Peptides against a protein of PDB entry 7MKK. Designs and how they scored, part 12

Target 1, 71 residues: chain A of PDB entry 7MKK
Amino acid sequence: SMKEKVKAKLVEIRKFVPFIRRVRIDFQDTLSKVQGHRLDALVNLLDREDVSMSSLNKIEVIIDKLRTRFN

## One batch from the design tools (peptide; aimed at target 1 L45 L66)

Design b2_p15_8_s2 (made by RFdiffusion4, then SolubleMPNN; from b2_p15_8, 5 letters changed)
Fold by OpenDDE base, seed 4:
Structure b2_p15_8_s2 (fold): chain B 71 residues (1-71), chain A 15 residues (1-15)
Amino acid sequence: as target 1 above (71 residues)
Amino acid sequence: SEDEELLKLLDEALS
């Protein structure tokens, strides 16, 4: 089911939460306050259970961009 | 939604 697929995708995306947290901290001095806040919000979003597949796909793109820029 | 707006802004900032 789509619900099961969403849960599976969420589990996979959550594997990158430590990376996102690390980016937030390691590059705090180079991030604007608003960007830092948004990264915090992203981590908080991934702690929730009510995230859509569309959102998860977008988060995957964001993580890829973070990896390109910061690691 | 708030989620969509957040993700949009993050994506734009990283583009």
Scores: peptide ipSAE 0.745, ipTM 0.939, DockQ to the pose 0.161
OpenDDE base, seeds 1, 2, 3, 5: peptide ipSAE 0.740, 0.743, 0.743, 0.741; ipTM 0.938, 0.939, 0.939, 0.938

## One batch from the design tools (peptide; aimed at target 1 R38 L42 R48 S55)

Design b2_p16_1 (made by RFdiffusion4)
Pose (drawn by RFdiffusion4):
Structure b2_p16_1 (pose): chain A 71 residues (1-71), chain P 16 residues (1-16)
Amino acid sequence: as target 1 above (71 residues)
Amino acid sequence: EEEEIEEMLDELDEDL
């Protein structure tokens, strides 16, 4: 059943791509280069669909971790 | 590629 379980989470979890992109631009002045890069690769990845469930769970946490370190 | 992505996501979590 997991096959689809992914698609659903990627749909919901893509609503944050604009939020991330905003975090990366507004605070390019606050964060390192390697933080800028990994934040971009994060956007590039959320744009694909060969995305593991085990990586989406890591990405939900990562997002909870920036809904509260910023914003 | 998947392993590299998981390592990068772990490193990003530490950075945050």

Design b2_p16_1_s1 (made by RFdiffusion4, then SolubleMPNN; from b2_p16_1, 6 letters changed)
Fold by OpenDDE base, seed 4:
Structure b2_p16_1_s1 (fold): chain B 71 residues (1-71), chain A 16 residues (1-16)
Amino acid sequence: as target 1 above (71 residues)
Amino acid sequence: KEEEEMKMLDELLELL
């Protein structure tokens, strides 16, 4: 079901939460204030269970950009 | 809810 797919995707995306947190901390001085705030919001979003597949797909793109730019 | 969430994510993607 779509519900099961969302759960599975959320589990996979959550594996990157430590990485996102590290980017937020390690690059705090090079990130703009708004970038930092949005990264914090992203981490908080991934703590929720009511995240849509569309949002998870967007987050995957964001993580890819973070990996490209920040390791 | 999802609209505001997606808007935040779109903004973040643009900022990176």
Scores: peptide ipSAE 0.794, ipTM 0.946, DockQ to the pose 0.871
OpenDDE base, seeds 1, 2, 3, 5: peptide ipSAE 0.793, 0.792, 0.793, 0.793; ipTM 0.946, 0.946, 0.946, 0.946

Design b2_p16_1_s2 (made by RFdiffusion4, then SolubleMPNN; from b2_p16_1, 6 letters changed)
Fold by OpenDDE base, seed 4:
Structure b2_p16_1_s2 (fold): chain B 71 residues (1-71), chain A 16 residues (1-16)
Amino acid sequence: as target 1 above (71 residues)
Amino acid sequence: SKEEEEKMLDELLELL
């Protein structure tokens, strides 16, 4: 079901939370204030259980961009 | 809200 797929993707995406936190901290001086604030919001969002598939798909792209630029 | 969440993510996609 879609619900099961969402849960599975959320589990996989959450594996990158430590990475996002590290980017936020290690590149504090490189990131703009708004970028930093949005990354904080992203981490907070991933703590929730009610994240949609559309959001998770966007988050996956965001993580890919972060990995490309910062790792 | 869901709308705010999507807007935040869209903004982040644009910023990066």
Scores: peptide ipSAE 0.779, ipTM 0.945, DockQ to the pose 0.898
OpenDDE base, seeds 1, 2, 3, 5: peptide ipSAE 0.778, 0.777, 0.778, 0.778; ipTM 0.945, 0.945, 0.945, 0.945

Design b2_p16_1_s3 (made by RFdiffusion4, then SolubleMPNN; from b2_p16_1 with E3K I5V D13L D15L)
Fold by OpenDDE base, seed 5:
Structure b2_p16_1_s3 (fold): chain B 71 residues (1-71), chain A 16 residues (1-16)
Amino acid sequence: as target 1 above (71 residues)
Amino acid sequence: EEKEVEEMLDELLELL
């Protein structure tokens, strides 16, 4: 079902939470205040269970951008 | 709300 797909995708995306946290901390002085705030919000969002597939797909792209810029 | 979440994610996509 779509619900099962969302749950599976959320589990996969949550594997990157440590990476997002590391970017937020390690580049705190390089990130703008708004970038830092949005990364904090992203981490908090991933603790939720009610994340849509649309949002999860956007988060995947965000993670790819973070990986490209911050490795 | 889902809309606010999507707007936040869209902003983050633009910022990165």
Scores: peptide ipSAE 0.794, ipTM 0.946, DockQ to the pose 0.930
OpenDDE base, seeds 1, 2, 3, 4: peptide ipSAE 0.793, 0.793, 0.792, 0.793; ipTM 0.946, 0.946, 0.946, 0.946

Design b2_p16_1_s4 (made by RFdiffusion4, then SolubleMPNN; from b2_p16_1, 6 letters changed)
Fold by OpenDDE base, seed 4:
Structure b2_p16_1_s4 (fold): chain B 71 residues (1-71), chain A 16 residues (1-16)
Amino acid sequence: as target 1 above (71 residues)
Amino acid sequence: DEEEVNKMLDELLELL
């Protein structure tokens, strides 16, 4: 079901939370204030269980961009 | 809500 797919994707995306946290801290001086704030919000968002598939797909792209810029 | 979440994510996509 779609619900099962969402749950599975959320589990996979959450594996990157430590990476997002590290980017936020290690590159704090490189990130703009707004970028830092949005990354904090993203981490907080991933604590929730009511995230849509659409949102999770966007988060996946965000993670890819972070990996490209910050390895 | 979902709208605010998506707005935040869209902004982050633009910023990165």
Scores: peptide ipSAE 0.799, ipTM 0.951, DockQ to the pose 0.921
OpenDDE base, seeds 1, 2, 3, 5: peptide ipSAE 0.799, 0.799, 0.799, 0.799; ipTM 0.951, 0.951, 0.951, 0.951

Design b2_p16_2 (made by RFdiffusion4)
Pose (drawn by RFdiffusion4):
Structure b2_p16_2 (pose): chain A 71 residues (1-71), chain P 16 residues (1-16)
Amino acid sequence: as target 1 above (71 residues)
Amino acid sequence: ELDELLEEIEEEYEEL
Protein backbone atom coordinates (compact mmCIF):
# COMPACT_ATOMS: atom_id res chain seq x y z
CA SER A 1 0.00 0.00 0.00
CA MET A 2 2.96 2.28 0.46
CA LYS A 3 3.39 2.82 -3.22
CA GLU A 4 0.81 5.44 -3.25
CA LYS A 5 1.40 6.49 0.31
CA VAL A 6 4.22 8.37 -1.07
CA LYS A 7 2.39 10.27 -3.73
CA ALA A 8 0.00 11.65 -1.27
CA LYS A 9 2.59 13.02 1.12
CA LEU A 10 4.63 14.50 -1.76
CA VAL A 11 1.51 16.32 -2.92
CA GLU A 12 0.84 17.84 0.49
CA ILE A 13 4.43 18.43 1.24
CA ARG A 14 5.02 20.30 -2.20
CA LYS A 15 2.91 23.12 -0.89
CA PHE A 16 6.01 24.28 1.03
CA VAL A 17 8.30 24.62 -1.94
CA PRO A 18 7.35 28.34 -2.27
CA PHE A 19 7.75 28.76 1.44
CA ILE A 20 11.27 27.23 1.33
CA ARG A 21 12.14 29.30 -1.75
CA ARG A 22 11.14 32.38 0.18
CA VAL A 23 13.15 31.42 3.20
CA ARG A 24 16.23 30.94 1.00
CA ILE A 25 15.91 34.39 -0.65
CA ASP A 26 14.80 36.62 2.19
CA PHE A 27 17.46 35.26 4.45
CA GLN A 28 20.30 34.63 2.03
CA ASP A 29 21.72 37.48 4.13
CA THR A 30 21.35 35.49 7.35
CA LEU A 31 22.34 31.93 6.43
CA SER A 32 25.54 30.24 5.29
CA LYS A 33 26.39 29.09 1.80
CA VAL A 34 26.07 25.44 2.75
CA GLN A 35 22.64 26.25 4.09
CA GLY A 36 21.70 27.97 0.85
CA HIS A 37 22.91 24.96 -1.14
CA ARG A 38 21.15 22.31 0.92
CA LEU A 39 17.97 24.41 0.80
CA ASP A 40 18.19 24.44 -2.99
CA ALA A 41 18.88 20.73 -3.27
CA LEU A 42 15.83 20.35 -1.02
CA VAL A 43 13.73 22.17 -3.57
CA ASN A 44 15.28 20.23 -6.47
CA LEU A 45 14.50 16.96 -4.66
CA LEU A 46 10.88 17.80 -3.81
CA ASP A 47 10.56 18.34 -7.60
CA ARG A 48 11.27 14.65 -8.31
CA GLU A 49 9.09 11.59 -7.65
CA ASP A 50 11.61 8.81 -7.01
CA VAL A 51 11.48 10.11 -3.48
CA SER A 52 11.66 7.65 -0.60
CA MET A 53 9.08 7.69 2.18
CA SER A 54 11.94 7.61 4.62
CA SER A 55 13.15 10.92 3.18
CA LEU A 56 9.74 12.58 3.13
CA ASN A 57 9.45 11.98 6.84
CA LYS A 58 12.91 13.57 7.23
CA ILE A 59 11.68 16.45 5.00
CA GLU A 60 8.34 17.04 7.12
CA VAL A 61 10.60 17.52 10.20
CA ILE A 62 13.11 19.64 8.38
CA ILE A 63 10.01 21.86 7.37
CA ASP A 64 8.64 22.02 10.87
CA LYS A 65 12.13 23.07 11.82
CA LEU A 66 12.03 26.08 9.46
CA ARG A 67 8.39 27.07 10.07
CA THR A 68 9.75 27.92 13.53
CA ARG A 69 13.35 28.97 13.12
CA PHE A 70 12.09 31.57 10.59
CA ASN A 71 8.54 32.82 10.11
CA GLU P 1 20.64 18.83 14.18
CA LEU P 2 18.93 20.66 11.31
CA ASP P 3 22.24 20.98 9.46
CA GLU P 4 22.81 17.21 9.77
CA LEU P 5 19.33 16.48 8.39
CA LEU P 6 19.84 18.87 5.49
CA GLU P 7 23.27 17.22 4.75
CA GLU P 8 21.56 13.83 4.57
CA ILE P 9 19.03 15.18 2.06
CA GLU P 10 21.88 16.73 0.02
CA GLU P 11 23.78 13.44 -0.06
CA GLU P 12 20.65 11.56 -1.11
CA TYR P 13 20.06 14.11 -3.89
CA GLU P 14 23.70 13.65 -5.18
CA GLU P 15 23.19 9.92 -5.28
CA LEU P 16 20.15 10.40 -7.55

Design b2_p16_2_s1 (made by RFdiffusion4, then SolubleMPNN; from b2_p16_2 with E1D E7K E15K)
Fold by OpenDDE base, seed 5:
Structure b2_p16_2_s1 (fold): chain B 71 residues (1-71), chain A 16 residues (1-16)
Amino acid sequence: as target 1 above (71 residues)
Amino acid sequence: DLDELLKEIEEEYEKL
């Protein structure tokens, strides 16, 4: 079902939460206050269970961009 | 709003 797919995608994306947290801390001095806040919000979002597949797909793209920029 | 937040993050990291 779509619900099961969403849950599976969420589990996979959550594997990158430690990476996002690390980027937030390691680059805190080079990120703007707004950028830092957005990364914090992204992590907090991934703690939720009511995220749509559309949102998860967007988050995946964001994580890929983070990986490209921050290794 | 979640969609607005995601859009802001996407736009920020497109400027690579």
Scores: peptide ipSAE 0.202, ipTM 0.733, DockQ to the pose 0.121
OpenDDE base, seeds 1, 2, 3, 4: peptide ipSAE 0.165, 0.157, 0.171, 0.124; ipTM 0.713, 0.700, 0.717, 0.675

Design b2_p16_2_s2 (made by RFdiffusion4, then SolubleMPNN; from b2_p16_2 with E7K Y13E E14K E15K)
Fold by OpenDDE base, seed 1:
Structure b2_p16_2_s2 (fold): chain B 71 residues (1-71), chain A 16 residues (1-16)
Amino acid sequence: as target 1 above (71 residues)
Amino acid sequence: ELDELLKEIEEEEKKL
């Protein structure tokens, strides 16, 4: 079902939560308050179960760009 | 740009 596909996609994307949290901590002193809040919000989004497939696909692209920027 | 990338996060947050 679509619900099962969403759950599977969410499991794959959640593998990057430790990376996002690490970026937030390692760059805390150089990030603006707004930048820090947005990284916290990204983690919080991935802690939810009510995220659409459309949002998960966008989040995946965002994480790929973060990985390119922060190794 | 990092700021534009992070703005996309804020727009997804507003949908929830």
Scores: peptide ipSAE 0.158, ipTM 0.722, DockQ to the pose 0.660
OpenDDE base, seeds 2, 3, 4, 5: peptide ipSAE 0.157, 0.155, 0.155, 0.158; ipTM 0.721, 0.718, 0.718, 0.720

Design b2_p16_2_s3 (made by RFdiffusion4, then SolubleMPNN; from b2_p16_2, 5 letters changed)
Fold by OpenDDE base, seed 2:
Structure b2_p16_2_s3 (fold): chain B 71 residues (1-71), chain A 16 residues (1-16)
Amino acid sequence: as target 1 above (71 residues)
Amino acid sequence: DLDELLDEIAEEEEKL
């Protein structure tokens, strides 16, 4: 079902939460307050269970861009 | 750039 697909996608994307948290901490002194807040918001989004497949697909692209920039 | 990328995050946050 679509619900099961969303759940599976969320599980896969959540594997990158430690990476996002690490970026937030490692670059805390170089990030602006708003930039830091947005990274925190990304983690908070992934803590939710009511995220749509559309949003999860966008978040995946965002994480790929973060990985390219931050190793 | 980083600001553009983080704006994409803010857009997804606003949807929830």
Scores: peptide ipSAE 0.227, ipTM 0.773, DockQ to the pose 0.631
OpenDDE base, seeds 1, 3, 4, 5: peptide ipSAE 0.219, 0.226, 0.223, 0.226; ipTM 0.768, 0.772, 0.769, 0.773

Design b2_p16_2_s4 (made by RFdiffusion4, then SolubleMPNN; from b2_p16_2, 6 letters changed)
Fold by OpenDDE base, seed 3:
Formats: C-alpha cells, sequence, structure tokens
Structure b2_p16_2_s4 (fold): chain B 71 residues (1-71), chain A 16 residues (1-16)
C-alpha cells in the first residue's frame, strides 16, 4: 500500500539523521543562526510520521545536496 | 547554494 511505501521510505531517509546532526555540530561556529535552525528543522521533520511521499522525495534530494557539500 | 538548499527545508517544514 501507499502507506507502507511511505513508511519504508521514511525508514531509509532516517538513516541520514546522524549525518545531518553531525553537520550541524561540526559547523556550529560557521553556520548562521538561520542556517543552523534549518538543519535542526530538517531533523525535526524526519522525526514525524505524517510526512508525505512527495515531501520525502524532496528531502532525499536535499540530503544528497548536503552530502555533496559536507561530504 | 546552501541558502537555497536550506530554504527548501523551510518550505517543507511549512507544509506540516
Amino acid sequence: as target 1 above (71 residues)
Amino acid sequence: DLDKLLQEIAEEEEKL
């Protein structure tokens, strides 16, 4: 079902939460408050269970771009 | 760039 697909996608994307948290910490002094807040928001977003497949697909692209920038 | 990327996060947050 679509519900099961969303749940599976969320599980896969959540694997990157430790990476996002690490970026937030490692670059704490480099990032502006706004930039830091946005990274925090991304983590908080992934803690939710009511994220749509559309949003999860966008978040996946965002994480890929973060990985490119912050390795 | 980074600011644009982070703005995309803000846009997704606002939808919830």
Scores: peptide ipSAE 0.286, ipTM 0.802, DockQ to the pose 0.584
OpenDDE base, seeds 1, 2, 4, 5: peptide ipSAE 0.282, 0.283, 0.277, 0.284; ipTM 0.802, 0.802, 0.800, 0.803

Design b2_p16_3 (made by RFdiffusion4)
Pose (drawn by RFdiffusion4):
Structure b2_p16_3 (pose): chain A 71 residues (1-71), chain P 16 residues (1-16)
Amino acid sequence: as target 1 above (71 residues)
Amino acid sequence: EEEEEMLDELLEELEE
C-alpha cells in the first residue's frame, strides 16, 4: 500500500516549497552558504518523485524545524 | 543515500 502512500505525502509536503524558497531568500543574509545549498537541494529534491518515504518523514521534521526557527 | 545524508546534516544544522 505504501506505493501511493508516498504520492500523497509529497503532494501535501509540496505546499512548503514556496515557504522554503522564501526562507532561503529573505535570510540569505542570516544563514551560511552550506545552509543555502542544502536548502536548495531540498527544493530540487521535493521536485522529483523517486523520493523515499523515509526521506519525506525526515523532510516533514525538517520543515517543522524551520516553521519555528524562522517565521 | 547521499540525499538522505544531506537531509540528516540539514536537520542537525536546524536543531543547533

Design b2_p16_3_s1 (made by RFdiffusion4, then SolubleMPNN; from b2_p16_3 with E1D E4D E13M E16S)
Fold by OpenDDE base, seed 4:
Structure b2_p16_3_s1 (fold): chain B 71 residues (1-71), chain A 16 residues (1-16)
Amino acid sequence: as target 1 above (71 residues)
Amino acid sequence: DEEDEMLDELLEMLES
């Protein structure tokens, strides 16, 4: 079901939360306020259980871009 | 909604 797929994807994406937190901290001095806020918001979003598949798909792309830029 | 808007802005920010 879509619900099961969402849950599975959320579990996989949450594996990258430590990475996102690390980016936020390690590059804090080079990030603008808005950039930092957005990363914080992303982490907070991933703490929720009611994230849509659409949002999760966007988050996946975001994480890929973060990995490319920040390794 | 606010969530989608935030994510869209993040994507835009990370797009070179």
Scores: peptide ipSAE 0.667, ipTM 0.920, DockQ to the pose 0.875
OpenDDE base, seeds 1, 2, 3, 5: peptide ipSAE 0.666, 0.665, 0.666, 0.665; ipTM 0.920, 0.920, 0.920, 0.920

Design b2_p16_3_s2 (made by RFdiffusion4, then SolubleMPNN; from b2_p16_3 with E1S E9Q E16K)
Fold by OpenDDE base, seed 4:
Structure b2_p16_3_s2 (fold): chain B 71 residues (1-71), chain A 16 residues (1-16)
Amino acid sequence: as target 1 above (71 residues)
Amino acid sequence: SEEEEMLDQLLEELEK
């Protein structure tokens, strides 16, 4: 079901939370205040259980961009 | 939603 697919994807995306947290902290001086805030919000979002598939797909792209820029 | 908009904004910044 779509619900199960969402849960599975959420589990996989959550594996990158430590990375996102590290980017937020390690590059705090490089990131703008609003970028830092958005990363905080992203981490908080991933703590929730009601994240949509569309959001998870966007987050996957975001993580890819973060990995490209910040390793 | 506010969530989607935040994600879009973050992605936009990262794609510059």
Scores: peptide ipSAE 0.740, ipTM 0.933, DockQ to the pose 0.962
OpenDDE base, seeds 1, 2, 3, 5: peptide ipSAE 0.739, 0.737, 0.737, 0.740; ipTM 0.933, 0.932, 0.933, 0.933

Design b2_p16_3_s3 (made by RFdiffusion4, then SolubleMPNN; from b2_p16_3, 5 letters changed)
Fold by OpenDDE base, seed 1:
Structure b2_p16_3_s3 (fold): chain B 71 residues (1-71), chain A 16 residues (1-16)
Amino acid sequence: as target 1 above (71 residues)
Amino acid sequence: SEEDKMLDELLEMLEK
């Protein structure tokens, strides 16, 4: 079901939360305030259970871009 | 939604 797919996707995406947190902290001095806040918001979003597949797909792209730029 | 806007803004930020 779509619900199960969302849950599975969320589990996989959450594996990158430590990475996102590390990016936020390691590059805090080079990020603008708004950029930092957005990363914080992203982490907080992934703590929720009511995230849509559409959002998760966007988050996956975001993580891929973060991985490319921030190792 | 606000969530969508935030994610879109992140994407825009990282696409530059």
Scores: peptide ipSAE 0.687, ipTM 0.921, DockQ to the pose 0.906
OpenDDE base, seeds 2, 3, 4, 5: peptide ipSAE 0.685, 0.686, 0.687, 0.686; ipTM 0.921, 0.921, 0.921, 0.921

Design b2_p16_3_s4 (made by RFdiffusion4, then SolubleMPNN; from b2_p16_3 with E1S E12Q)
Fold by OpenDDE base, seed 4:
Structure b2_p16_3_s4 (fold): chain B 71 residues (1-71), chain A 16 residues (1-16)
Amino acid sequence: as target 1 above (71 residues)
Amino acid sequence: SEEEEMLDELLQELEE
């Protein structure tokens, strides 16, 4: 079911939360205030259980972009 | 939603 797929993807995406937190902290001086806030919001979002598949797909792309820019 | 908009904005900035 879509519900199960969402759960599975959420579990996988959550594995990157430590990375996102690291980017937020390690590059705090490089990031704009709004970028920092959005990263915080992203982490908080991933702590929820009601994240949509569309959001998770976007987050996956975001993580890829973060990895490209911030290792 | 506000969530989707935030994600879109974040993605947009990372793609610039």
Scores: peptide ipSAE 0.738, ipTM 0.929, DockQ to the pose 0.961
OpenDDE base, seeds 1, 2, 3, 5: peptide ipSAE 0.737, 0.736, 0.735, 0.737; ipTM 0.929, 0.929, 0.928, 0.929

Design b2_p16_4 (made by RFdiffusion4; failed a check: the pose's geometry)
Pose (drawn by RFdiffusion4):
Structure b2_p16_4 (pose): chain A 71 residues (1-71), chain P 16 residues (1-16)
Amino acid sequence: as target 1 above (71 residues)
Amino acid sequence: LEELDEELEELLEEEF
């Protein structure tokens, strides 16, 4: 059943791509280069669909962790 | 931010 279980989460979880992109730009002045890079690769990844469930769960936490370190 | 860096590094090792 997991096959799909992914698609669903990727749909919901893609609503934060603009949020991330904003965090990256507004605070390019606050964060490191390696933080800028990994935030970009995060966007690039959320744009694909060969995305593991195990990674989406890492991504939901990583997003909870920037809904509160910023915003 | 250090913790976030670690987690992003682990994510990118898994996906790339």

Design b2_p16_4_s1 (made by RFdiffusion4, then SolubleMPNN; from b2_p16_4, 5 letters changed)
Fold by OpenDDE base, seed 5:
Structure b2_p16_4_s1 (fold): chain B 71 residues (1-71), chain A 16 residues (1-16)
Amino acid sequence: as target 1 above (71 residues)
Amino acid sequence: LEELQKLLDELLKEEF
């Protein structure tokens, strides 16, 4: 079901939460205040259970861009 | 980082 797919995707995306938090800290001085707040909001969003598949797909793209730029 | 910022803004606009 779509619900099962969303749950599975969310579990996989949550594996990157420690990475996002690390980026937020390690690059705090190079990120703008607004960019830092957006990363914090992204982490907070991933703590929710009502995230749509559309949003999870967008989050994957964001994580890929973070990995490319911040290793 | 502007592209990342734009993606985050669009994501957060849809969720909130």
Scores: peptide ipSAE 0.219, ipTM 0.756, DockQ to the pose 0.909
OpenDDE base, seeds 1, 2, 3, 4: peptide ipSAE 0.213, 0.204, 0.196, 0.196; ipTM 0.752, 0.749, 0.739, 0.741

Design b2_p16_4_s2 (made by RFdiffusion4, then SolubleMPNN; from b2_p16_4, 6 letters changed)
Fold by OpenDDE base, seed 3:
Structure b2_p16_4_s2 (fold): chain B 71 residues (1-71), chain A 16 residues (1-16)
Amino acid sequence: as target 1 above (71 residues)
Amino acid sequence: MEELQKLLDELLKEEF
């Protein structure tokens, strides 16, 4: 079902939460206050269970850009 | 860095 697909996608994206938290800490002095706050909000969003498939697809693109810049 | 800010702003405007 679509609900099962959303749940599976959320499980896969949550594997990157430790990476997002690490970027937030390691670059705390380089990031603007707004950028730091947005990374905190992204982690908090991924702790929710009611995230849409559209949002999960956008988050995946954001994580890929983070990996390219900070990994 | 500016591009990251735009993407995060777009995402957060839809969820909140």
Scores: peptide ipSAE 0.119, ipTM 0.688, DockQ to the pose 0.830
OpenDDE base, seeds 1, 2, 4, 5: peptide ipSAE 0.102, 0.102, 0.114, 0.106; ipTM 0.668, 0.676, 0.679, 0.678; seed 2 fails the geometry check

Design b2_p16_4_s3 (made by RFdiffusion4, then SolubleMPNN; from b2_p16_4, 6 letters changed)
Fold by OpenDDE base, seed 2:
Structure b2_p16_4_s3 (fold): chain B 71 residues (1-71), chain A 16 residues (1-16)
Amino acid sequence: as target 1 above (71 residues)
Amino acid sequence: MKELEELLDELLKEEF
């Protein structure tokens, strides 16, 4: 079902939560206050269960850009 | 959600 696909995608994206938290900590002194707040908001978004497939696909692109820049 | 996605896209466009 669509619900099962969303759950599977959310499980895959949540594997990057430790990476996002690491970026937030390692670059805390170089990130602007706004940038740091945006990373915190991304982690909090991934803790939700009511995220749409459209939002999850966009979050995946964001994580890929973060990996390219910070990893 | 759109606003948060836009804010995150802006984060990635800023020079670091």
Scores: peptide ipSAE 0.073, ipTM 0.650, DockQ to the pose 0.121
OpenDDE base, seeds 1, 3, 4, 5: peptide ipSAE 0.058, 0.061, 0.068, 0.064; ipTM 0.641, 0.647, 0.656, 0.656; seeds 4, 5 fail the geometry check

Design b2_p16_4_s4 (made by RFdiffusion4, then SolubleMPNN; from b2_p16_4, 5 letters changed)
Fold by OpenDDE base, seed 4:
Structure b2_p16_4_s4 (fold): chain B 71 residues (1-71), chain A 16 residues (1-16)
Amino acid sequence: as target 1 above (71 residues)
Amino acid sequence: LDELLELLDELLEEEE
């Protein structure tokens, strides 16, 4: 079902939460306040259970861009 | 980075 697909996608994306948290900490001095706040908000969003498939697909693109930049 | 921030803003606006 769509609900099962959302749950599976959320589980896969949540594997990158430690990476996002690490980026936020390691680059804290180089990130603007706005950039830091946006990364914190992304982590907080991934703690929710009611995230849509549309939002999860956007988050995946964001994570891929972060991985490309921060390794 | 600017494109990433734009995508983050769009995402966060949709979840409000």
Scores: peptide ipSAE 0.250, ipTM 0.795, DockQ to the pose 0.819
OpenDDE base, seeds 1, 2, 3, 5: peptide ipSAE 0.245, 0.248, 0.246, 0.248; ipTM 0.792, 0.794, 0.793, 0.794

Design b2_p16_5 (made by RFdiffusion4)
Pose (drawn by RFdiffusion4):
Structure b2_p16_5 (pose): chain A 71 residues (1-71), chain P 16 residues (1-16)
Amino acid sequence: as target 1 above (71 residues)
Amino acid sequence: EEEEEEMLEELLEELE
């Protein structure tokens, strides 16, 4: 059943791509280069679909961790 | 995929 379990989470979880892109731009002045890079690769990855469930769970937490470190 | 997971773990550590 997991097969699809992914697609669903990636759909919901893609609503934050604009939010992340905003974090990366507004605070390019606040964050490191390696933080800018990993935030980009995060966007690039959320744009694919060969994405593991184990990585989406890691990405939900990463997002909860930036809905509260910023915003 | 492994490199992407390691990068996500490193990003999480940086954000905490």

Design b2_p16_5_s1 (made by RFdiffusion4, then SolubleMPNN; from b2_p16_5 with E1D E5N E6R E9D)
Fold by OpenDDE base, seed 4:
Structure b2_p16_5_s1 (fold): chain B 71 residues (1-71), chain A 16 residues (1-16)
Amino acid sequence: as target 1 above (71 residues)
Amino acid sequence: DEEENRMLDELLEELE
């Protein structure tokens, strides 16, 4: 079901939470205040269970972009 | 959530 797909994707995306936290800390002085706050908000969002597939797809692209720039 | 979507879209734009 769509609900099962969302849950599975959320589990996979959550594996990158430690990486997002590291980017936020390691590059705190390079990131703008707004970028830092958005990364904090992204981590907080991934603690929720009611994240949509659309949001998870965006987050996947964000993580790929972060990996390209920061690791 | 509209605010969530805006935040994610803004992050995507900044990371382009």
Scores: peptide ipSAE 0.772, ipTM 0.945, DockQ to the pose 0.919
OpenDDE base, seeds 1, 2, 3, 5: peptide ipSAE 0.770, 0.770, 0.771, 0.771; ipTM 0.944, 0.944, 0.944, 0.944

Design b2_p16_5_s2 (made by RFdiffusion4, then SolubleMPNN; from b2_p16_5 with E1D E2K E4D E9D)
Fold by OpenDDE base, seed 5:
Structure b2_p16_5_s2 (fold): chain B 71 residues (1-71), chain A 16 residues (1-16)
Amino acid sequence: as target 1 above (71 residues)
Amino acid sequence: DKEDEEMLDELLEELE
């Protein structure tokens, strides 16, 4: 089902939470306050169980962009 | 929620 796909995607995306946390901390002085806040909010969002597939797809692209820029 | 979606869209824009 779509609900099962969302749950599976969320499990996979959560594997990158440690990376997002590292970017947030390691580049804290380079990031704007707003960018830092958004990365914190992104991590908090991934702790939730009610994230949509649309949001998860956006988060996947964000992670890829973070990887390109920061690792 | 709406705030989460706006935050994600802003992150996408800033990371372009």
Scores: peptide ipSAE 0.785, ipTM 0.946, DockQ to the pose 0.911
OpenDDE base, seeds 1, 2, 3, 4: peptide ipSAE 0.785, 0.785, 0.785, 0.785; ipTM 0.946, 0.946, 0.946, 0.946

Design b2_p16_5_s3 (made by RFdiffusion4, then SolubleMPNN; from b2_p16_5 with E1M E6K M7Q E9D)
Fold by OpenDDE base, seed 5:
Structure b2_p16_5_s3 (fold): chain B 71 residues (1-71), chain A 16 residues (1-16)
Amino acid sequence: as target 1 above (71 residues)
Amino acid sequence: MEEEEKQLDELLEELE
């Protein structure tokens, strides 16, 4: 079902939470306060069980952009 | 959630 696909995608995207938290901390002085707050919000969203597939797909794109910029 | 999704959209736009 779509609900099962969302749950599976959420499990896969959660594997990158340590990376996102690391970017947030390691680059805290180079990120704007607003960018830092948005990264915190992204992590908080991934702690939820009611995240949409749309939001998970956006987060995947963000992770790919962060990997390109921050390793 | 709505505010977190808004911040997600704004973060995506800044990373484009």
Scores: peptide ipSAE 0.647, ipTM 0.915, DockQ to the pose 0.737
OpenDDE base, seeds 1, 2, 3, 4: peptide ipSAE 0.641, 0.642, 0.641, 0.644; ipTM 0.914, 0.914, 0.914, 0.914

Design b2_p16_5_s4 (made by RFdiffusion4, then SolubleMPNN; from b2_p16_5, 6 letters changed)
Fold by OpenDDE base, seed 4:
Order: C-alpha cells, then sequence, then structure tokens
Structure b2_p16_5_s4 (fold): chain B 71 residues (1-71), chain A 16 residues (1-16)
C-alpha cells in the first residue's frame, strides 16, 4: 500500500539523519541562521511518523545536494 | 507539520 511505501522510505531516509546533523554542526558558522533552522526543521520532520511521500522525496533530493556540497 | 513542510520547500529552493 501507499502507507507501507511511505513507512519503508521513512526508514531509509532516517539513515541519513546523522549525516544531516553533522552538516548542521560542522558547517554551523558557514550556514546562515535560516539555513540552520531549516536543517533543524528537516530533522524534526523525520522524527515524525506522519511524513508524506512528497516530503520524503524532497528530503531525498536535499540529502543528495548536501552530500555534493558537504561530503 | 505545515511549517516544517514550508521550511523544507524553502531549503530545497536554496539548494537549487
Amino acid sequence: as target 1 above (71 residues)
Amino acid sequence: MKKEEEELDELLKELE
């Protein structure tokens, strides 16, 4: 079902939470305050169970862009 | 949820 697909994708995307937290801390002085806030919001969103597939797809793109820039 | 999704959209836009 769509619900099962969302749950499976959420489990996979959560594996990148440590990376996102590292970017947030390691580049805190380089990131704007607003960018730091948005990364915090992203992590907070991944702590939820009611995340949409649309949001998870966006987060996947964000992670790929963060990896390109920061690792 | 809505606010976090709005921040997600803005973050995505900044990374384009």
Scores: peptide ipSAE 0.693, ipTM 0.923, DockQ to the pose 0.750
OpenDDE base, seeds 1, 2, 3, 5: peptide ipSAE 0.691, 0.692, 0.690, 0.692; ipTM 0.923, 0.923, 0.923, 0.923

